Peptides against a protein of PDB entry 6IDX. Designs and how they scored, part 117

Target 1, 380 residues: chain A of PDB entry 6IDX
Amino acid sequence: KELAKLSADVTFATEFINMDGIIVLTRLVESGTKLLSHYSEMLAFTLTAFLELMDHGIVSWDMVSITFIKQIAGYVSQPMVDVSILQRSLAILESMVLNSQSLYQKIAEEITVGQLISHLQVSNQEIQTYAIALINALFLKAPEDKRQDMANAFAQKHLRSIILNHVIRGNRPIKTEMAHQLYVLQVLTFNLLEERMMTKMDPNDQAQRDIIFELRRIAFDAESDPSNAPGSGTEKRKAMYTKDYKMLGFTNHINPAMDFTQTPPGMLALDNMLYLAKVHQDTYIRIVLENSSREDKHECPFGRSAIELTKMLCEILQVGELPNEGRNDYHPMFFTHDRAFEELFGICIQLLNKTWKEMRATAEDFNKVMQVVREQITRA

## One batch from the design tools (peptide; made by RFdiffusion4, then SolubleMPNN)

Design b2_p15_7_s4 (from b2_p15_7, 9 letters changed)
Fold by OpenDDE base, seed 1:
Structure b2_p15_7_s4 (fold): chain B 380 residues (1-380), chain A 15 residues (1-15)
Amino acid sequence: as target 1 above (380 residues)
Amino acid sequence: SKRRRQMEEAARAAA
């Protein structure tokens, strides 16, 4: 107990470390000797002292043994562990993951996100906070390939559901630290969109062009078989497509693929448009047809609007930004749906279309409409 | 907090 308190002092820490004191603490954890009458209390203070000593940055985290990691991971994976040991073990694992890629690899083999989700189902908000903090650390340090797998995994869907139901919709006010961890998780989740946001469309890629053609098909030929490949059309058919792409509100009516070459938002805008067209087909068709039938120059250019709205949403949500230690702002809506970004886009594109009509806007008013929509989104 | 700084530092190092 006194060691744990004194370990917060840098002068004491330096002297204790010089006496190989950390090695003694690690050996106590490694031994796993449960035979002591006050083992849990002793272990809790040992882990506190270890964490406080390591927080001085005098000793590298890479000094810890595999046996030590397994013991700490064992305290997190076991269902019946003292809350005080669990809290400290989660904090130690978080610090190990954050400070060492080598330790991340070892910890990621010993602990699953599923095991950490069990610590979110408790009524203790501190345990929930430490569990999310460790999930955030694991998510941050994961290789890019594994981050995408983590995002797509059932574990992530389950994680979002558990956070929504047990943390956000919990009967207790969210504390500042929990709000920060939810913010970090949100930032890390939005950063998965960065690749698509920074991916330029290749105008020569037929598969990408077929997506734009599918948007046209869904809007204008909803009953027509997709078997009509765009390449087999007569010159008259190409002229029809140019008209259709104009009605869709693309800036480049001849080659709409050129509208997706700007990054941000790149291919992410096309993903949002395709999601809207497939998942909310009636809404998509309505928005497109309401504007395509207008001859009064008050048509809302859907394609241009969708691209600029996607860019605006990326700016508002700070896609690609690093987690900031001072921020605690999170959006509960992003825990309500697996495709929450695309759903937000679908809500916001309807808001944009409504606002365009209400303002009686023309193409010259485009930037003004976008500013009004930005203010509406940021106030909601 | 120290941990929040570690997260931010780790994020900068991972970017």
Scores: peptide ipSAE 0.331, ipTM 0.913, DockQ to the pose 0.901
Fold by OpenDDE base, seed 2:
Structure b2_p15_7_s4 (fold): chain B 380 residues (1-380), chain A 15 residues (1-15)
Amino acid sequence: as target 1 above (380 residues)
Amino acid sequence: SKRRRQMEEAARAAA
């Protein structure tokens, strides 16, 4: 107890470290010897002193043994652990993950996101905060492939549901530290969009061209009686597609793939368009057809609008930015849906189409419409 | 907090 208090002092910490004091504390944890009177209290103070000493940055985190890591991970994975030990164990794991890639690898083998999610289902907000902080640390330090897997996994869907129901919709106010950890989780989640945002379409890639063709098919072939198969001429077919791509509102209606070569938003815009077309088909068809029949110069160019809206949403959500220690602004709506970004796009594209009509906009007003839509989105 | 700073430093080092 006294050691835990004194360990916050840098002078004491330096002297204690010079006496191999940290090594003694690590050995106490490694021994797992429950034979001592007041073991749980002693352990809680030992872990506190260890954290305070390590927080001085005098000793490398790489000094910890695999046995130490396993003991700490054991306290997190056990169903019935003293809250004080659990809290400190989560904090130690977080610090280990953040400070050492080698320790990250070892910890990622000993604990699962599922085990950490269980610590979100408690009434203690501090435990919930430390659990999310450790999830964030693991997410940040994960290799790219593993980050994507963590995001796409059932664990992430479950994580969002648990956060929504047990943290955000909890019967208690969200503290600043929890708000910060939710912010960090959102930043790390949005950064998974960065790859697609920075991926240029290859105009020669047939698979990517087939997605654009699928957008055309969903918009125009869904109502076409199969009997009017457009005549056999390859030239007539090419000319027909150029008209369809113009009606879809692509800037390059000859080769729509060229509209997706600009990064940002690159292929992410095409992903949003395809999601809208498949998941909200009626909304997609309505937006496209309402603008395809207009020869009055008041047509809203869907393709161009979708691209610029995707870019705008990336800017608003700060996709690709690193988490900042001072920020605590999180969006609860992103915990309500699995594809929250694409759903937000679907809402915003309808708002854009409505705003375009209300403003009686032409192609010359495009930037002005986008500015109005930006203001509408940022006020919501 | 020290931990928030550590997270930000780790984020910069991972970028």
Scores: peptide ipSAE 0.321, ipTM 0.911, DockQ to the pose 0.891
Fold by OpenDDE base, seed 3:
Structure b2_p15_7_s4 (fold): chain B 380 residues (1-380), chain A 15 residues (1-15)
Amino acid sequence: as target 1 above (380 residues)
Amino acid sequence: SKRRRQMEEAARAAA
């Protein structure tokens, strides 16, 4: 207990480390010897002293043995009654993951996000906070190929549901530290959009062009079987498509692919449009057809609006920004759905279309409409 | 907190 308190002092820590004191603490954990009187209390203070000593940055985290890692992971992955040991074990694993890629790899083999979810289903907010902090560390340090898999996993869908129901909608105030960890999780989740936001459309890529064509098909040919595309003259088809792309509200109605060459929002805008068209088809068709039938210059250009709205949402949500230690602002809405960004886009595009009508806007008013919509979104 | 700083430093190193 006294050692744990003194370990917070850098002068004491330096002297204790110089005496190989930290090695003694690690060996106590590695031994797993439950035969000592007051073992749980002793272990809790040992883990506290270890954390405080390591927090000085004098000793590399890579000094820990695989046996030590397995013991600490065991305290997290096994059903244990001692909350004090669990809390410190979560904190040690978090620090290991953050400070060493080698330790991340070893820890990722010993524990799963599914095991950490069990620590969210408790009444103790401190345990919940440390569990989310470890999840955030694992998410941050995951290889890029694994980040998307992790985000799409059932465990992540379940994680969001558990966070929503047991943390956010809990019968207790959210503490500042929990709010920060929820913010970090949100930032890390939004950063998965950055790649698509910065991906330029290739106007020569047929697969990307086929998505734009699918948007046209869903809007105007929804009742037509795609099999009955009449094989007649390529030129009449091109002229017809130009009209359709104008009705869709693309800036470049001759080659809509050019509208997605600007980054941000690049391909992310096309992803949002396709999501709206497939998941909320009736809403998409209604928005497009309501504006395509107008000859009064008060048509809301859907394509342009969708692109600029996607860009605006990325700016509001700070997509691509790193987690800031001082921030604690999170959006509960993003824990309600697995495709929460695309759902937010679907809500906001309807708001934009409504606001455009209410303002009796023309193409010259576009920036004014976007400013009003920004204010509406940021006040909600 | 020290941990929040470690997260921010780790985020900068992972970017």
Scores: peptide ipSAE 0.326, ipTM 0.912, DockQ to the pose 0.876
Fold by OpenDDE base, seed 5:
Structure b2_p15_7_s4 (fold): chain B 380 residues (1-380), chain A 15 residues (1-15)
Amino acid sequence: as target 1 above (380 residues)
Amino acid sequence: SKRRRQMEEAARAAA
């Protein structure tokens, strides 16, 4: 207890470290000797002292043994561990993951996100905070391939629902530290959109062009029996497609693929459009047809609007921003749906379409409409 | 906090 308190002092820490004091503490953890009277209390103080000593940055985290890691991971994976030990163990693992890629690899083998979810289902907000912090650390340090798997695990209704129900909608005020960890988790989740946001469409990629054809099909051919596609000659088809792409509101109505070559938002805009068309088909068709039937200059260009809205949402959500230590602002809505970004897009595109009508906008008013929509989104 | 700083430092190193 006294050691744990003194370990916060840098002078004491330096002298204690010079006396190989950290090695003694690590050996106490490694020994796992549960036979000592007050073992749990002693261990809790040992782990506190260890953390406080390591927080001085004098000793590399890479000094820890695999046995130490396994003991700490064991305290996190065991269901009946003292809360004080669990809290410190989560904090130690977080620090290990953050400070060493080699320790990350070892810890990622010993601990699953599923085990950490159990620590979110508790009434102790500190335990929940440390569990999310460790998830965030693992997410951040994960290789790109594994980061998508963790994202999928987060998109898995379970982690998201547990955070929503046990953390966000808990009967207790969210402390600043928890708010920060939720912010970090949100930032890391939005950064998964960055790849798609920075992916240019290849106008020669047939699979990507087929998505644009599918958008056209859903908008204009959804009620037409595929048998009645009139065998109009290739030129009539090309002219027909050009008309359809104009009605869809693409800037390049001859080759809509060119509208997705600009990054940001690149392919992410096409992903949002396709999601809207498939998941909210009636909404998509309504928006497109309302504007396609207008012979007046008050048509809202859906394609252009979808691209610029996607870009705007990326800017508002700060996609690609690194987590900042001072921030604690998070959006609870992103914990309500697995495809929350695409759902937000679907809400915002409807808002844009309404705002366009209310303003009696023309193509010349496009930027003014977008500014009004930005203000509406940021106030919500 | 020290931990928040470590997260930010790790994020910068991972970017």
Scores: peptide ipSAE 0.333, ipTM 0.914, DockQ to the pose 0.877

Design b2_p15_8_s1 (from b2_p15_8, 6 letters changed)
Fold by OpenDDE base, seed 2:
Structure b2_p15_8_s1 (fold): chain B 380 residues (1-380), chain A 15 residues (1-15)
Amino acid sequence: as target 1 above (380 residues)
Amino acid sequence: SPVDAALRRLRRARR
């Protein structure tokens, strides 16, 4: 107990480390000897002293043995552990993962996200916070291949439902530390969009062009009797598509694929448009047709708006950036749906279309509408 | 509107 308190002092820590004191603490954990009176209390103070000593950055985390890692992971995987030991064990694992890629590899073999989810199903917010912190550390330090697998496990309705029901919808106020960990998890989840955001469309790729054609089909052919497919020559068909792509609000109505060659937002904008068209078809058709029927120069260009909105959302969400230690702003909506970004896009594109009408905007007002929409989204 | 409901949900989540 006294050692744990004194270990917070840098002068004491330096002297104690110089006396190989930290090695003695690690050996106490490694021994696993439950025969001592007050073992649980002694262990909790040992783990506290170890953390406080290591937080001074004097000793490398790579000094820990595989036996130590297995003991700490054992305290997290066991169903009946003292809350005090569990909390410190989660914090130690987090610090090991954050400070050493070698320790990450060893820990990722000993612990599963499924085991950490069990620690979210408790009433103790401190345990929940450290469990999410360790999940975030594992996610951050995962190689790209494993990161997608972890993201798919996070995309599993289970983790999100547990966070939503036991953390976000809990009867207790969310503390700053938990809010930060929820923010970090949100940022790490959105960073998976970076690949698509930086993927340029190939205007010569037929499969990618077929997606743009599908957007046209959903907007204009879904209500048309299939019997009037004009059997007329290739030139009339090309001229027809140019008109349709103009009505869709693409900047390049001759070759809409060119609008997706700019990164950001690249193909991510097309993914959002296709999701809207397939999942929210009535909303998509309404937005497109309402603007395509206007002759008053107050039409909102859907294609251009969707691209610039996707880019704006990526900027607001800081897609591709590391989490900031000072931020605690998370959105519960991102824990309610598997396709939360695309759903956010679908909400924001309707807001944009409404704001465009309310402003009585023309194409010249485009940037001004986008500024107002940005303020509306960021104040929400 | 669904937008206003979503925006209100976003605003409530920040309070």
Scores: peptide ipSAE 0.021, ipTM 0.562, DockQ to the pose 0.026
Fold by OpenDDE base, seed 1:
Structure b2_p15_8_s1 (fold): chain B 380 residues (1-380), chain A 15 residues (1-15)
Amino acid sequence: as target 1 above (380 residues)
Amino acid sequence: SPVDAALRRLRRARR
């Protein structure tokens, strides 16, 4: 207890570390000796002292043994562990993951996200916070391949559901620390969109062009069987498609694929448009047809608007940026849906279309409409 | 509107 308190002092920490004191603490954990009547209390103070000593940055986290890691991971994975030990063990694992890539690899083998989700089902918000913090650390330090796998896993869907039900919809006010961890998790989740945001459309890729054609089909030929799309594009059909792409509000009416060559938002804008067209078909068709039927210069260019809105949403959500320690703003909506970004896009594109009408905008007012929409989204 | 409802949900979620 006194050691744990004194370990917060840098002068004491330096002297204690120079006496190999930290090695003694690690060996106490490694021994796993449960024979002491006050073992849990002693262990909790040992783990506290270890954390406080390591927080001075004098000793590398890489000094810890695999046996130490396994013991700490054991305190997180075992049922019915003392809350104080569990809390310190989660914090140690978080610090290990954040400070050492080699320790991340070892910890990622010993602990599953499923085990950490169990610690979210408790009423203790501090335990919930440290559990999310460790999940965030693991997600942050994961290689891109593993990060994508973690995102696609059932564990991530379950994690969002548990966070929504036990944290966000809990009967307790969310503390600043928890709000920060929810913000971090949100940022890390949206950073998975970075690949698509930075992927340029290839105008020569027929499969990608077929997606744009599908957007046209859904908007204008929704009653026509896709089997009747005769692949022999006569010049008259090319001219017809150019008119349709103009009505869809693409900047390049001849080759809409060119509108998706700019990164950001690249292919992510096309993904959003396709999601809207397939999942919210009535909304998509209504937006497109309402603007395509206008004979006045007040048509809202859907294609251009969708691209610029996707870019704006990426900027607002800071896609591809690291989470900032000073921020704690999270959106519960991002925990309600698997495709939360695309759903947000679908909401915001309707807002944009509404705002365009209310402003009686023309193509020259495009940037002004986008500024108003940005303000509306950021105030929301 | 569904937009206004969603925006209100987003606003309530930030408070």
Scores: peptide ipSAE 0.021, ipTM 0.557, DockQ to the pose 0.025
Fold by OpenDDE base, seed 3:
Structure b2_p15_8_s1 (fold): chain B 380 residues (1-380), chain A 15 residues (1-15)
Amino acid sequence: as target 1 above (380 residues)
Amino acid sequence: SPVDAALRRLRRARR
């Protein structure tokens, strides 16, 4: 206990480390010797002292043995561990993952996100916080392939449902530390959009062009079977498509694919448009047709608006940026929807269309509308 | 948030 307290002092820590004191603490954990009176209390203080000593950055985290890692992972993976040991073990694992890629690899072999999810189903908010913190650390340090797998597991209703039900909808106020970890998880998940945000459309890729054609079909040919899309466009058909793409509000009416060559938002804008068209078809058709039937120059260009809105949302959500330690702002919607970004887009595009109408905007007012919409979203 | 308010409005409009 006194060691744990004194270990917070850098002078004491330096001298204790110089005396190989940290090695003694690691050996106490490695031994796993439960024969001592008050073992759990002793171990909790040992782990506290270890954390406080390591937080000075004097000793590399890579000094820890595989046996130590396995013992700490064991305290997290085993049922009915003392809460004080569990809390410190989660914190140690988080620090190990954050400070060493070698330790991340070893820890990722010993623990699963599923085991960490069990620690979210408790009334102790500190345990919940450290469990999410460790999930976030693992997510941050994961290779791209494993990061996508973790995100898919998060998108799988279980982790989100547990966070929603046991943390966000809990009977206790969310502390700043928990709010930060929820923010971090949000940022790390939205950063998976970066690839699509930075993917340029290939104007020569027929499969990508067929998506744009599908947007046209859903808007204007909703009763027509997709099987009847005849590949050979006569000049009249090309002229018809140019008219349709103008009514859809693309900037390039001849080749709308060119509107998706700019990154950001690249293909992510097309993904959002297609999601809206398929999942919220009535909303999509309404937005398109309400503007396509206007001859008063007050038409809202849907295609252009969707692209610029996607870019704006990426900027607001800081897609591609690392989590900031000073931030704790998270969107509860992120935990309630499988496709939270696309759903956010679907809400914001309706807000944009409404704001455009209320402002009686023309194409010249486009940037002013976007500024108002940005303000409306950021104040939300 | 107005976005959450818009979500709440959308959820109400689907009922």
Scores: peptide ipSAE 0.018, ipTM 0.554, DockQ to the pose 0.018; fails the geometry check
Fold by OpenDDE base, seed 5:
Structure b2_p15_8_s1 (fold): chain B 380 residues (1-380), chain A 15 residues (1-15)
Amino acid sequence: as target 1 above (380 residues)
Amino acid sequence: SPVDAALRRLRRARR
């Protein structure tokens, strides 16, 4: 207990480390000897002293043994561990993952996100916070291939549902630390959109062009079986499609694929448009047809608006940026839907279309409408 | 956020 308090002092820590004090603490954990009276209390103080000593950055985290990692992971995986030990064990694992890629690999083999989810179902917010913090650390340090798997595990309605029900909708106020961890989880999840945001459309890729054609079909031929789409490319049909792409509000009416060559938002804008068209078809058709029938120069260009809105949402959500330590602003919507970004886009595109009408905007007012919409979204 | 409020309204309207 006294050691744990003194370990917060850098002068004491330096001298204690020089006396191999950390090695003694690690060996106490490694021994796992539950035979001592007050073992849990002693262990809690040992883990506190270890954390405080390591936080000085004097000793590399890579000094810890595999046995130590397994003991700490064991405290997190066991259902009946003292709260004080569990909390410190989660914090130690988080610090290990954040400070060492080698330790990340070892910890990722010993602990699953599923085991950490059990610690979110408790009434202790501190434990919940450290459990999310460790999930975030694992997500941040995961290689790109494994990061998608973690996102899929998060998208599995279970983690999201548990956070929603036990944290966000809990009978207690969310502390700043928890709000920060929820923010971090949101940022890390939206950063998976970066690849699509930075993917340029290939104007010569027929499969990508077929998506744009499908957007046209859904808007104008919604009752037509796609099998009966007459693929015969007569010049009259090309001219018809150019008119339809103009009515869809693409900037390049001849080759709408060119509008998706700019990164950001690249293909992510097309993904959002296709999601809207398939999942919210009535909303999509309404937005397109309301503007396509206008001859008064007050038409809202859907295609251009969808692209610029996708870009703006990426900027607001800081897609591709690392989470900042001082931020705690998260969107509860993120925890309520599996495709939260596309659903956000679907709400914001309706807001944009409404704001455009209310402003009686023309194509020259486009940037002004986008500024107003940005303010509406960010104040929301 | 109005966005979260809008989503809450939309989800209430789909029940």
Scores: peptide ipSAE 0.020, ipTM 0.535, DockQ to the pose 0.019; fails the geometry check

